# Designs tried in a protein design run: peptides against a protein of PDB entry 1EBD. Part 2

Target 1, 138 residues: chain A of PDB entry 1EBD
Amino acid sequence: KASYEGKVAAEAIAGHPSAVDYVAIPAVVFSDPECASVGYFEQQAKDEGIDVIAAKFPFAANGRALALNDTDGFLKLVVRKEDGVIIGAQIIGPNASDMIAELGLAIEAGMTAEDIALTIHAHPTLGEIAMEAAEVAL

## One batch from the design tools (peptide; aimed at target 1 P17 V23)

Design b2_p19_1_s3 (made by RFdiffusion4, then SolubleMPNN; its pose is not in this set)
Fold by OpenDDE base, seed 2:
Structure b2_p19_1_s3 (fold): chain B 138 residues (1-138), chain A 19 residues (1-19)
Amino acid sequence: as target 1 above (138 residues)
Amino acid sequence: PAAIAARRAAAAAAAAAAA
């Protein structure tokens, strides 16, 4: 958010045509475990009358998280039921601050849970949890 | 995206042709 808005502001000051054009703004808290979010929370979607699937997968079921002995938390996808489009994601766990970038891209591109589920993730990685959560949403 | 949908459709068609 702030760095992107700062670029848009700098471009506007320089006389370049620029706009704040994004669907999804990531938010990160560098706690232990890390917290990251992009797009809708489940309750926000419900409050707007969006029928959603909240697909949750725990780090305790991820092979890389087990190998790191860092299994606290989960990934949650917020998926619109009508078309399977991912409209939000929350991650609490190891590397959440970097892992949110994949899901930010998925939301910005209008990808579905099926698009993530059909994407080959490297094994073993923390990133596989996005695929596993997407499979839960199918 | 359309590229993933196209790959899935091609894989399904190949599986159906092999059955």
Scores: peptide ipSAE 0.034, ipTM 0.478, DockQ to the pose 0.020
OpenDDE base, seeds 1, 3, 4, 5: peptide ipSAE 0.021, 0.028, 0.025, 0.029; ipTM 0.404, 0.445, 0.489, 0.469

Design b2_p19_1_s4 (made by RFdiffusion4, then SolubleMPNN; its pose is not in this set)
Fold by OpenDDE base, seed 3:
Structure b2_p19_1_s4 (fold): chain B 138 residues (1-138), chain A 19 residues (1-19)
Amino acid sequence: as target 1 above (138 residues)
Amino acid sequence: PEAIAARRAAAAAAAAAAA
């Protein structure tokens, strides 16, 4: 956030038209387990009148998380029902701080749950949980 | 979004041609 606002401010001072867009800005808490979020929370989308699917998959069902003996938490996708577009994501669990970047890219690009479900993830990886949560939304 | 829609349409056309 602050680094992006600083770039926009520098462009405006230089006389270039620029707009601050807050879509797909990640928030991370480096706790144990880690917490990461990007875009809408499920309740925020509902409060704005957006009809959403909240697709959730647990790390306890992820093969890499089991192999690491770190199975706490889940990934949640917030998917707009009208068109299947991903508008938010939350991760609580192993490597959440890095894994949120894939979902930030997906939201910024206007990708759907189908686009993530059809993306091949390496097996076994923590990243497969994004594909598994996307399949829950279909 | 428009580029994603174009990619999806191209993939669907390729799948239909391969069937």
Scores: peptide ipSAE 0.018, ipTM 0.378, DockQ to the pose 0.085
OpenDDE base, seeds 1, 2, 4, 5: peptide ipSAE 0.019, 0.020, 0.019, 0.019; ipTM 0.399, 0.428, 0.406, 0.421; seeds 1, 2, 4, 5 fail the geometry check

Design b2_p19_2_s3 (made by RFdiffusion4, then SolubleMPNN; its pose is not in this set)
Fold by OpenDDE base, seed 2:
Structure b2_p19_2_s3 (fold): chain B 138 residues (1-138), chain A 19 residues (1-19)
Amino acid sequence: as target 1 above (138 residues)
Amino acid sequence: SEAAAAAAKHARVEALKNL
């Protein structure tokens, strides 16, 4: 957030119009397990009257998480039912702080759960959890 | 202990399950 706001400020000083858009600003807690979030939580979307699918996939079902012996947690996608657009994501688990970047990109670009589900993820990776959660949302 | 640390970690995940 602060780094992004600093870039926006620098662009404004340079005479380039820039808007502070917080839609895809990640929030990370470097705890054990790590926690990361971007965009809407399920309840926030519901409170705004957005009909959503909350698709959850556990780290315990991921081959890389098993290989790392670090299977605590899950990834949750918050998907707008109307059009399948990803509007939020939450991750609790290993490398959540890095894994959130893909989902931040997806939200910023207005991608759907189908876009993520159809994206080939390397095997075995923790990133496959995003693909699996996207498949749950279909 | 390692077992106590693991149990505490699992408990944190359980507390966050409704995010």
Scores: peptide ipSAE 0.210, ipTM 0.774, DockQ to the pose 0.015
OpenDDE base, seeds 1, 3, 4, 5: peptide ipSAE 0.151, 0.096, 0.150, 0.174; ipTM 0.731, 0.671, 0.727, 0.746

Design b2_p19_3_s1 (made by RFdiffusion4, then SolubleMPNN; its pose is not in this set)
Fold by OpenDDE base, seed 3:
Structure b2_p19_3_s1 (fold): chain B 138 residues (1-138), chain A 19 residues (1-19)
Amino acid sequence: as target 1 above (138 residues)
Amino acid sequence: SAFAARRAAQAAAAAAAAA
């Protein structure tokens, strides 16, 4: 956010037309387990009157997490019911800080849970948990 | 979605190429 807004400000000062246009900004806490979020939390969407599905999948059911002996936490997708569009995501668990980028891209591009479910994720990987959570939302 | 439609078209093209 700040670095992008800094570029826009520098372009404006230089006399170039520029605009700040973004949908979702990731937030990361490098704890153990790591925590990452992008877009809406489930309660924020509900407070704004958005009808959502909260699709949750645990790392305890992920093959790579089991192989790494690091199975704490989950991935949650916040999906708008009317059209299946992903409007938020939260990850608590291994590699959450890097894995949130896929979901940030999906939100910025206006992708649905179906779009993630139809994207091939390698087996076994931590990244498969995004596909598994997307399938829960269908 | 437009994505799902592209995936279906890609699968159909792959099946035709394998026949």
Scores: peptide ipSAE 0.053, ipTM 0.554, DockQ to the pose 0.022
OpenDDE base, seeds 1, 2, 4, 5: peptide ipSAE 0.043, 0.036, 0.034, 0.037; ipTM 0.521, 0.514, 0.498, 0.507

Design b2_p19_3_s2 (made by RFdiffusion4, then SolubleMPNN; its pose is not in this set)
Fold by OpenDDE base, seed 1:
Structure b2_p19_3_s2 (fold): chain B 138 residues (1-138), chain A 19 residues (1-19)
Amino acid sequence: as target 1 above (138 residues)
Amino acid sequence: AARAARRAARAAAAAAAAA
């Protein structure tokens, strides 16, 4: 948030038309395991009356996590049922602090679970867990 | 404005494809 708002302010000072236009602000906790979140939690969406799918995939089923011997946690996608749009994501596990950026991009662009499921992820990577969770949402 | 318009267009296209 602050870094993005600082960039928008610098662009405006330089005479470029710029505005703060974001939907999702990432939150990261550098614990062990790392925790990252962007957009809605499942309960927040339900409290607003949004019908959602909460698609969860564990790092214990990810080939790269197994190879690293770091299999604690999961990725969760919060997907709006009406149109399949990703409205939130949570990651607890290895590299969660960096991996949340893909899902932040997906939410800001208005991508669906299908858009992620149809995106080729490199094998073997931790990032494949986003594709696996997206397939669970279909 | 441009990002919000693209987001709305993608969501509308996804909803139309799911119908």
Scores: peptide ipSAE 0.117, ipTM 0.701, DockQ to the pose 0.097
OpenDDE base, seeds 2, 3, 4, 5: peptide ipSAE 0.024, 0.027, 0.025, 0.045; ipTM 0.503, 0.516, 0.487, 0.613; seed 3 fails the geometry check

Design b2_p19_3_s3 (made by RFdiffusion4, then SolubleMPNN; its pose is not in this set)
Fold by OpenDDE base, seed 4:
Structure b2_p19_3_s3 (fold): chain B 138 residues (1-138), chain A 19 residues (1-19)
Amino acid sequence: as target 1 above (138 residues)
Amino acid sequence: SAFEARRAAQAAAAAAAAA
């Protein structure tokens, strides 16, 4: 966000058209475990009257997380019930800070949970958790 | 919703940039 805002400001000062606000701006806390979020939290969506599915999948059920002995946390998808569009995602766990980018892309592109569920993720990877959470949302 | 508003604004700006 700060980097984005800095770029927008620099571009505005340079006389370029104002950058459009992205639908999905990630936020990361480099704690242990890492925390990453993009788009809506479940409660934020509810507060705006959006009917959502919160699909959660734990790292304890992810093969790569088990192999790494780093199974704390989960991935949560916030999916709009009306059309299955992903409107938010949260990751608490290993590599959350990098893994959030896939979900940021999905949200920005207007993808559905089905789109993620039908995307083959390499096995075994932490990234499979996105596919697993998407399947929960179906 | 704010989501829909942002999506609409993004689409409109993209269309304007492509014109």
Scores: peptide ipSAE 0.234, ipTM 0.672, DockQ to the pose 0.245
OpenDDE base, seeds 1, 2, 3, 5: peptide ipSAE 0.029, 0.024, 0.106, 0.022; ipTM 0.451, 0.392, 0.604, 0.449

Design b2_p19_3_s4 (made by RFdiffusion4, then SolubleMPNN; its pose is not in this set)
Fold by OpenDDE base, seed 2:
Structure b2_p19_3_s4 (fold): chain B 138 residues (1-138), chain A 19 residues (1-19)
Amino acid sequence: as target 1 above (138 residues)
Amino acid sequence: AEFAARRAAQAAAAAAAAA
């Protein structure tokens, strides 16, 4: 956020019209396990009257997490039922701070759970958890 | 939606090329 806003400000100072236009701002806590979030939490969506699917997949079911002996936590996708669009994600687990970037991109681009589920993720990786959670949301 | 549509088109093209 701050770095991106700094770029927009620099462009404005340089005489280029620029605006901050994004849907999702990631939030990260570099704890052990790491915590990351982008877009809506499930309850926030419900409070706004959005009908959502909350799809959850645990790190304990991921081959890379098992190989790392670090299986605490989960990924949660918040998916709008009307069109399958991903509107939020929360991750608690190893590498959550980097894993959130894919989901931030997906939200900004208006991608669906199907778009993520149909994307081949390298095996074995922690990134596969996003694909698995997307499959749960279908 | 974009990826699903492209995936379907690619699958159809692959099937046509294999026929």
Scores: peptide ipSAE 0.031, ipTM 0.441, DockQ to the pose 0.023
OpenDDE base, seeds 1, 3, 4, 5: peptide ipSAE 0.025, 0.022, 0.026, 0.026; ipTM 0.456, 0.467, 0.411, 0.388

Design b2_p19_4_s1 (made by RFdiffusion4, then SolubleMPNN; its pose is not in this set)
Fold by OpenDDE base, seed 3:
Structure b2_p19_4_s1 (fold): chain B 138 residues (1-138), chain A 19 residues (1-19)
Amino acid sequence: as target 1 above (138 residues)
Amino acid sequence: SAEERAAKRAAAAAAAAAE
């Protein structure tokens, strides 16, 4: 958060238009398992009257997580039903702190679940779980 | 906002199609 705000300020001073979207700022807890979130939680979206799909995929079904013997947790996408736009994501599991970056990019760019589902992810990887969760939203 | 995200998506798609 603070680092991102500092970059936005530096870009503005350098004459590059930049906007702070706090919805796309990740929050990370470096626990075991790690926890990461960006954008809306499912309940926050509902409280704002947004009809959402909460697409969830478990690390226990991810080939890389199985190979690492680290299968605790899940990835959740919060997808707006009207247009399939990703408005939030949560990860509890291995490498969540780094994996949240893809989803932060997707939210910031206004991507849909279909955009992620149609993106080839390397196999087997932990990151592949984002594609699997996106397919659940379709 | 949701509208800003939709606009960013449309702009990104247009930029990719222009290459």
Scores: peptide ipSAE 0.033, ipTM 0.518, DockQ to the pose 0.074
OpenDDE base, seeds 1, 2, 4, 5: peptide ipSAE 0.031, 0.031, 0.031, 0.025; ipTM 0.583, 0.564, 0.569, 0.522

Design b2_p19_4_s3 (made by RFdiffusion4, then SolubleMPNN; its pose is not in this set)
Fold by OpenDDE base, seed 1:
Parts: C-alpha cells; sequence; structure tokens
Structure b2_p19_4_s3 (fold): chain B 138 residues (1-138), chain A 19 residues (1-19)
C-alpha cells in the first residue's frame, strides 16, 4: 500500500495522471507456514450482510505441495453468492506470500470463481490450488 | 457440472479433515 501510494505520488509530481484506486490490499506474515490475505475474510463479509461461499482447498491435496513435503494449510476463497465474484482470499501454506498476488489481481479485476476455475494452471504447481478452490466455489 | 463440483467440494473437505 505505502509503496503503491508513493508511486502514485511520484507519478503525480512528474505530471502523469494517477490516483490511488485499489479495492484489495494484501497482508502477509512471513511465518512458517506463511500466511497471506487479500479482500474480505468470510466473517467480515457475513458481518456486512454479504451472502458468501467460503471455498477451501488443502495443500495436502496439492500435487506440488506433496512433492515438496510441505502440505500444511489451505487456500480459502470468499465468493459472493449473488454473482460469483471473488471478494476475498486467504492462504496459509507454502509460498502464500507470492501466491496471494494472483488472487489480488482477480479481486481487483472483479473476476469470478469461474474465471479462475477456467484458467489453466501449470501442473504440478502450488498455484493449482487456486483453481481447485475456485472449482469448489462453483 | 454441479455434480462434479459437489464431489470436488466433498473431496476437498475430506482431504482437509485428514490433513
Amino acid sequence: as target 1 above (138 residues)
Amino acid sequence: SAEERAAKRAAAEAAAAAA
């Protein structure tokens, strides 16, 4: 956030039209396993009266995680039931700090769970877990 | 299909419980 705001400010000073316009700010804890979040948590959405699907997929079921012997945790998508739009995501597990970027992109772009489910992810990768969780949300 | 997605959800839940 601060880095992005700094870039916007620098661009404005340079005479480039730019504004701080974001929906989803990622939060990362570089623990072991890593924790990452973007957008709504399930309970936050519920507290605001948003009807959501919380689609969870474990790293224990991910081929790359198994190959790495690092299967702790899961990915959770928070999907608005009304239109299937992804409004939040949480990852606890291997490479969560980098993997959250795909989901941040999806949320900022207003993508649906179907959009991710239909996106081919390379096999075997940790990133496939996003596709698997998206399929659960459909 | 909806059936396939329901099966996928059940499998994910089972895998999560076994982890």
Scores: peptide ipSAE 0.024, ipTM 0.465, DockQ to the pose 0.013
OpenDDE base, seeds 2, 3, 4, 5: peptide ipSAE 0.015, 0.014, 0.018, 0.020; ipTM 0.396, 0.418, 0.468, 0.471

Design b2_p19_6 (made by RFdiffusion4)
Amino acid sequence: AAAAAAAAAARAAKAARTA
Pose (drawn by RFdiffusion4):
Structure b2_p19_6 (pose): chain A 138 residues (1-138), chain P 19 residues (1-19)
Amino acid sequence: as target 1 above (138 residues)
Amino acid sequence: XXXXXXXXXXRAAKAARTA
């Protein structure tokens, strides 16, 4: 957040019609099962008066997570029911800090669960859980 | 003025898409 604004400030000073414009910022916590979040939590979304569905997919089902032998965790997609547009995501489990980038890019650009579900992911990887979760969302 | 208008239009299009 600080670095982004740093650029916006210098650009505005120079005359560039720069402005602060992002839909979300990811936050990561390096706990044992590291966790990452972006966008709305399922509760914040409804409290905001938004009809959102939430898809939750477990690492216990993913093959790479079984190989890593760390199966405690999940990925959650908060999706606007009215248009399938993803507005929040939460990952708890190995490499959540890295996996969060894909869901983050999707939110920033206004993509849908289908956009992600129709994207072929690597197998066997953890990043692909997002693929399976969006499949669940659909 | 033209650059400011173009930047404002890009920001409006992004807000419409993600809103």

Design b2_p19_6_s1 (made by RFdiffusion4, then SolubleMPNN; from b2_p19_6, 7 letters changed)
Fold by OpenDDE base, seed 2:
Structure b2_p19_6_s1 (fold): chain B 138 residues (1-138), chain A 19 residues (1-19)
Amino acid sequence: as target 1 above (138 residues)
Amino acid sequence: AAAAAAAEAKRAARRRRVE
């Protein structure tokens, strides 16, 4: 957030056309478990009249999380029902602070749940939870 | 609505840069 806002401010001062889009700005809390979010929460999308699928996958079902004995939490994808476009993601769990970057990229690129579901993730990794949650959204 | 429209406009601008 702060680094992005600083770039937008620098561009504005330099007379370049720049706009702040807060929708795709990640937020992280380095708690135990970690919390990360990017884009819409499910309720925010609903309050705006967007029909969404909320796809949730637990860390307890992930092979890497099991191997680490750190299985608390989940990943949630917020997917626009009309076209399958990912509009938000929330992660509570191990490495959520880094895992949110993939989902931030997906949202900014306008990717669908299918695009993530059809992407091969390395096994076993925590990142596979994004793929599994995307499969739930199909 | 305004946030969704801003997000879509930004995504569209990104697509135009990689075309």
Scores: peptide ipSAE 0.045, ipTM 0.598, DockQ to the pose 0.082
OpenDDE base, seeds 1, 3, 4, 5: peptide ipSAE 0.032, 0.029, 0.031, 0.028; ipTM 0.530, 0.546, 0.554, 0.508

Design b2_p19_6_s2 (made by RFdiffusion4, then SolubleMPNN; from b2_p19_6, 5 letters changed)
Fold by OpenDDE base, seed 1:
Structure b2_p19_6_s2 (fold): chain B 138 residues (1-138), chain A 19 residues (1-19)
Amino acid sequence: as target 1 above (138 residues)
Amino acid sequence: AAAAAEAAAKRAARRARVA
């Protein structure tokens, strides 16, 4: 957020038309395990009357997490049932701070769970868990 | 409805760039 707002301000000072336009701001806690979130939490969506699927996949089932002996936590997608659009994501686990960026991109681009499920992720990777969680949402 | 239509249009435009 702050770095993006700084860039927009610099562009405005340089005479380029720019605005702070974003759908989702990532939040990260660099704990062990790491915690990251972008967009809606499941309860926030429900409180706004959005019918959602909460698709959860554990790191204990991820091949790279197993190979790293770092299998604590999960990825959760918050998917709007009406159209399958991803509106939020939460990660607790290895590399959550970097992995949240894919899901931030997906939300900003208006992607569906199907768009992630149909994206080939390298095997074995931690990032593959996003594809697995997207498949749960189908 | 408008947000869903916009999201669908963005997806369609992305797919058209990759094709």
Scores: peptide ipSAE 0.124, ipTM 0.695, DockQ to the pose 0.060
OpenDDE base, seeds 2, 3, 4, 5: peptide ipSAE 0.112, 0.070, 0.082, 0.024; ipTM 0.647, 0.661, 0.676, 0.554

Design b2_p19_6_s3 (made by RFdiffusion4, then SolubleMPNN; from b2_p19_6, 8 letters changed)
Fold by OpenDDE base, seed 1:
Structure b2_p19_6_s3 (fold): chain B 138 residues (1-138), chain A 19 residues (1-19)
Amino acid sequence: as target 1 above (138 residues)
Amino acid sequence: DAAAAAAEAKRRARRERTE
């Protein structure tokens, strides 16, 4: 956020057409387990009258998380039912702070749960949990 | 409201450019 706003300001000062134009701002807490969020929470979407699927997948079912003996938490996708577009994501668990970037990209790009479900993730990785949660949303 | 609509329009426009 602040770094991006600083870049936009620098570009504007340099006379380049630039505006603060973001949709998905990540929020990260470097706790144990880590917490990360981007876009809508499920309840926020519901409060705005958006019909959503909350697709949740646990780290306890992720092969890499098992190998790391760090299986607490989950990934949640917030998917708009009308068109399958991902509008939010939350991660509690190992490497949540970095893993949220994929979901931030997906939201900014207007991707669907299908787009993530059809993206091959390396095996075994923590990142596969995004694919697994996307499959739950289908 | 207006911010959510703008965000949605932006997401849609990005998707359409990549299809």
Scores: peptide ipSAE 0.032, ipTM 0.588, DockQ to the pose 0.084
OpenDDE base, seeds 2, 3, 4, 5: peptide ipSAE 0.022, 0.026, 0.025, 0.029; ipTM 0.541, 0.515, 0.563, 0.588

Design b2_p19_6_s4 (made by RFdiffusion4, then SolubleMPNN; from b2_p19_6, 5 letters changed)
Fold by OpenDDE base, seed 3:
Structure b2_p19_6_s4 (fold): chain B 138 residues (1-138), chain A 19 residues (1-19)
Amino acid sequence: as target 1 above (138 residues)
Amino acid sequence: AAAAAAAAAKREARRARTS
């Protein structure tokens, strides 16, 4: 957030049209396992009266996580049921701090679970877990 | 050209869902 707001401010000072227009701000904790979040948590969406699908996929079922012997945790997508739009994501597990960026992009772009499910991810990668969780949401 | 048009239509549909 602060870095993005600083960039917008710099652009405004330089006389370029710029606005603070973001939907999703990532939060990362560099613990073991790493924790990352962007957008709504499932309970936050429910508390606001948003009907959601919480699609969860475990790293224990991910081929790259198995190969790395690092299978703790999961990815969760929070998907608005009305239109399939991704409104939040949480990752607890290997490389969560970097993997959250794809999901931040998806939320900012107003992508659906179908958009991620139909995106080819390299095999085997940790990133495939986003596709797997998206398929659960369909 | 067809691929570019399809990509544009998909982006427009995404924006419509979040507007």
Scores: peptide ipSAE 0.030, ipTM 0.549, DockQ to the pose 0.105
OpenDDE base, seeds 1, 2, 4, 5: peptide ipSAE 0.028, 0.026, 0.026, 0.029; ipTM 0.537, 0.539, 0.552, 0.543

Design b2_p19_7_s2 (made by RFdiffusion4, then SolubleMPNN; its pose is not in this set)
Fold by OpenDDE base, seed 4:
Structure b2_p19_7_s2 (fold): chain B 138 residues (1-138), chain A 19 residues (1-19)
Amino acid sequence: as target 1 above (138 residues)
Amino acid sequence: AAAAAAAAAKRARKAAIKA
């Protein structure tokens, strides 16, 4: 948030058209395992009356996580049931702090779970877990 | 309100890309 707002301010001062245009702000805890979140938690969406699909995929089923012997945790997508739009994501596990950026982009772009499910992810990578969770949401 | 408007604009751009 602060860094983004600072960039917008710098661009405005430089005479470039710029505005604060964010939908979701990522939050990261650099613990072991790492924790990352962007957008809605499942319960927050439910409390606001949003009908959601919570699609969860474990790192224990991810080929790269297995190869790294680091399989604790999961990725969860929070998907609006009406239109399949991703409105939140949570990651507990290896490289969660970096992996959350894909989901942040997806939320900011108004992408669906199908958009991620149909995106080719490199094999084997931790990032494939986003695709796997998106497939669960279909 | 601003976030909701931004989200709507982004979804509209997405829809135009997919058309």
Scores: peptide ipSAE 0.026, ipTM 0.545, DockQ to the pose 0.093
OpenDDE base, seeds 1, 2, 3, 5: peptide ipSAE 0.021, 0.021, 0.020, 0.019; ipTM 0.542, 0.529, 0.541, 0.490

Design b2_p19_7_s4 (made by RFdiffusion4, then SolubleMPNN; its pose is not in this set)
Fold by OpenDDE base, seed 1:
Order: C-alpha cells, then structure tokens, then sequence
Structure b2_p19_7_s4 (fold): chain B 138 residues (1-138), chain A 19 residues (1-19)
C-alpha cells in the first residue's frame, strides 16, 4: 500500500495523471508457515450480507507441497454466490506471501472462480492450489 | 450469456490442447 501510494505520488509530481484506485490490499505475515490475505474474509462478507462460498483446498493435497515436504495449511477463496466473482482469498502455507499476488490480481480484475479454474497452472507447482480451490467453488 | 459462451469456448480449446 505505502509503496503503491508512493508511486502514485511520484507520478503526480512528474505531471502524470494517477490515482490510488484499488479494491484489495494484500496483507502478509512472514511466519512459518507464511500467512497472506487479500480482499474479504468469509465472516466479513457475511457480516455485510454478502452470500459467499468459502472454497478451501489443503496444501497436503498439492503435489509440489508434498514434494517439498511442506504441506501445512490451505488456500481459501471467498466467492460471491450471485455471480461467482472472487472477493477474497487467504493462504496459510508455503510461499503464501508470493502466491497471494495471483489472487490479488484476480480480485482487482473482477475475475470469477471459473476464470481461475480455467487457467492452466504449471505442474507441479504450489500455484495449482488456487486452481483447485477455484474448482471447489464451482 | 456472452461470458458463458466465452467460457465454454475456452473449455473446448483447453480440452483440445490437453488431448
């Protein structure tokens, strides 16, 4: 957030039209396992009256996580039932701090769970877990 | 409706690539 706002400020000083215009700000804790979140938590969405699907997939079922012997945790997608749009994501597990960027992009772009499910992820990778969670939401 | 058609077309394309 601060880095992005700094970039917007620099662009404004340089005479470029720029504004802070984002929907989702990622939050990361560099623990072991790492924790990352972007957009709505399930309960936050429910508290606002948004009907959501919480689609969860464990790293214990991810081929790359198994190969790395690092299978603690899960990925959760928060998907709006009305239109299948991804409105939040949480990751606890290996490389969560970097993996959250894909989901941040998806949320900012207004993508659906189907969009992620229909995106080919390299095999075997940790990133496949996003596709698997998206399939759960369908 | 347009989005659903696009998704179906993409699915078909992906299946063809996988084959």
Amino acid sequence: as target 1 above (138 residues)
Amino acid sequence: AAAAAAAAAKRARLEAIKA
Scores: peptide ipSAE 0.021, ipTM 0.461, DockQ to the pose 0.027
OpenDDE base, seeds 2, 3, 4, 5: peptide ipSAE 0.020, 0.019, 0.018, 0.018; ipTM 0.450, 0.476, 0.493, 0.462

Design b2_p19_8 (made by RFdiffusion4)
Amino acid sequence: TAEERAAAAAARAAALAAR
Pose (drawn by RFdiffusion4):
Structure b2_p19_8 (pose): chain A 138 residues (1-138), chain P 19 residues (1-19)
Amino acid sequence: as target 1 above (138 residues)
Amino acid sequence: TAEERXXXXXXRAAALAAR
């Protein structure tokens, strides 16, 4: 957040019609099962008066997570029911800090669960859980 | 929103093209 604004400030000073414009910022916590979040939590969304569905997919079902032998965790997609547009995501589990980037890019650009579900992911990887979760969302 | 962000980017592009 600080670095982004740093650029916006210098550009505005120079005359560039720069402004602060992002839909979200990811936050990561390096706990044992590292966690990452971006966008709305399922509760914040509804409290905001939004009809949102949430899809939750476990690492216990992913093959790479079994190989890593760390199966405690999940990925959650908060999806606007009215248009399938993803507005929040939460990952708890190995490499959540890296996996968060994909869901983050999707939120910033206004992509849908289908956009992600129709994207072929690597197998066997953890990043693909997002593919399976969006499949669940659909 | 993503739409608001896209609109702000388009406004910036127009402001720069007018120069």

Design b2_p19_8_s1 (made by RFdiffusion4, then SolubleMPNN; from b2_p19_8, 5 letters changed)
Fold by OpenDDE base, seed 4:
Order: structure tokens, then sequence, then C-alpha cells
Structure b2_p19_8_s1 (fold): chain B 138 residues (1-138), chain A 19 residues (1-19)
């Protein structure tokens, strides 16, 4: 947030048309396991009357996590049922702090679970868990 | 399409702005 707003301000001062246009702010806790979140939690969406699919995939089923012997936690996508748009994501597990950026991009671009499910992820990677969770949401 | 992405983005933004 603050760093992005600072860039927009610098661009505006430099005479470049720029605006603060963000939909979701990532939150990261560098614990063991790492915790990351962007957009809605499932309960927050429900409390606002948004009908959602909560698609959860465990790191224990991810080939890279198994190879690293670091299989604690999961990825959760929060998907709006009406249009399949991703409105939130949570990651608890290995590399959650970096992996949340893909899901932040997806939310900011108004991507669907199908858009992620149809994106080829490299094998074997931790990032495949986003594709696997998106497939669960279909 | 770019128009479809823009429409979905606007819909997502409207939902998230309620927070």
Amino acid sequence: as target 1 above (138 residues)
Amino acid sequence: SAEEVAARRAAAAAALAAR
C-alpha cells in the first residue's frame, strides 16, 4: 500500500498520469509456517451476503512441498459463485509470502477460478497449488 | 477479451470496496 501510493505520487509529480487503483492489499506474516492473505476471507464474504465457493487444497498433496518435506498448511481460494471471480485467497505454508502475489494479481485483474485453472504452472512447483485450488472451485 | 476482463475487474472492485 504505502510503497505503491508513493510510486503513484512520484509519477504524478513527474507529469505522468497515474492513479491509486488497487482492489486488494496483501497481508503477510513471516511465521513458520508463513501466512498470507489477500481480499476476502470466506466468513467476511458470507457476512456481507456474498455467495462464495471456498476451494481448499493442502500442501500435503503438492509434489514440490512433498519433495521439500514441507507440507504443512493449505491454499484457500474464495470465489464468488455468480461469476467465478476470485475475491480472496489465503495461504498457510511454504513460500506463502511470495505465492500470494499471483493471487493478488488475479483479484486485481478480476480473474476467475477458470483463468487460474487454465494457466499452465511449472511442474513440480509450490505455485501449482493455486491451479489445483482453482480446479476445486470449478 | 479486454472488455470482459475490465467488466469482471469492476465487479470485483465493487464487491471489495464494501469492506
Scores: peptide ipSAE 0.133, ipTM 0.723, DockQ to the pose 0.054
OpenDDE base, seeds 1, 2, 3, 5: peptide ipSAE 0.129, 0.024, 0.026, 0.032; ipTM 0.724, 0.533, 0.483, 0.546; seeds 2, 5 fail the geometry check

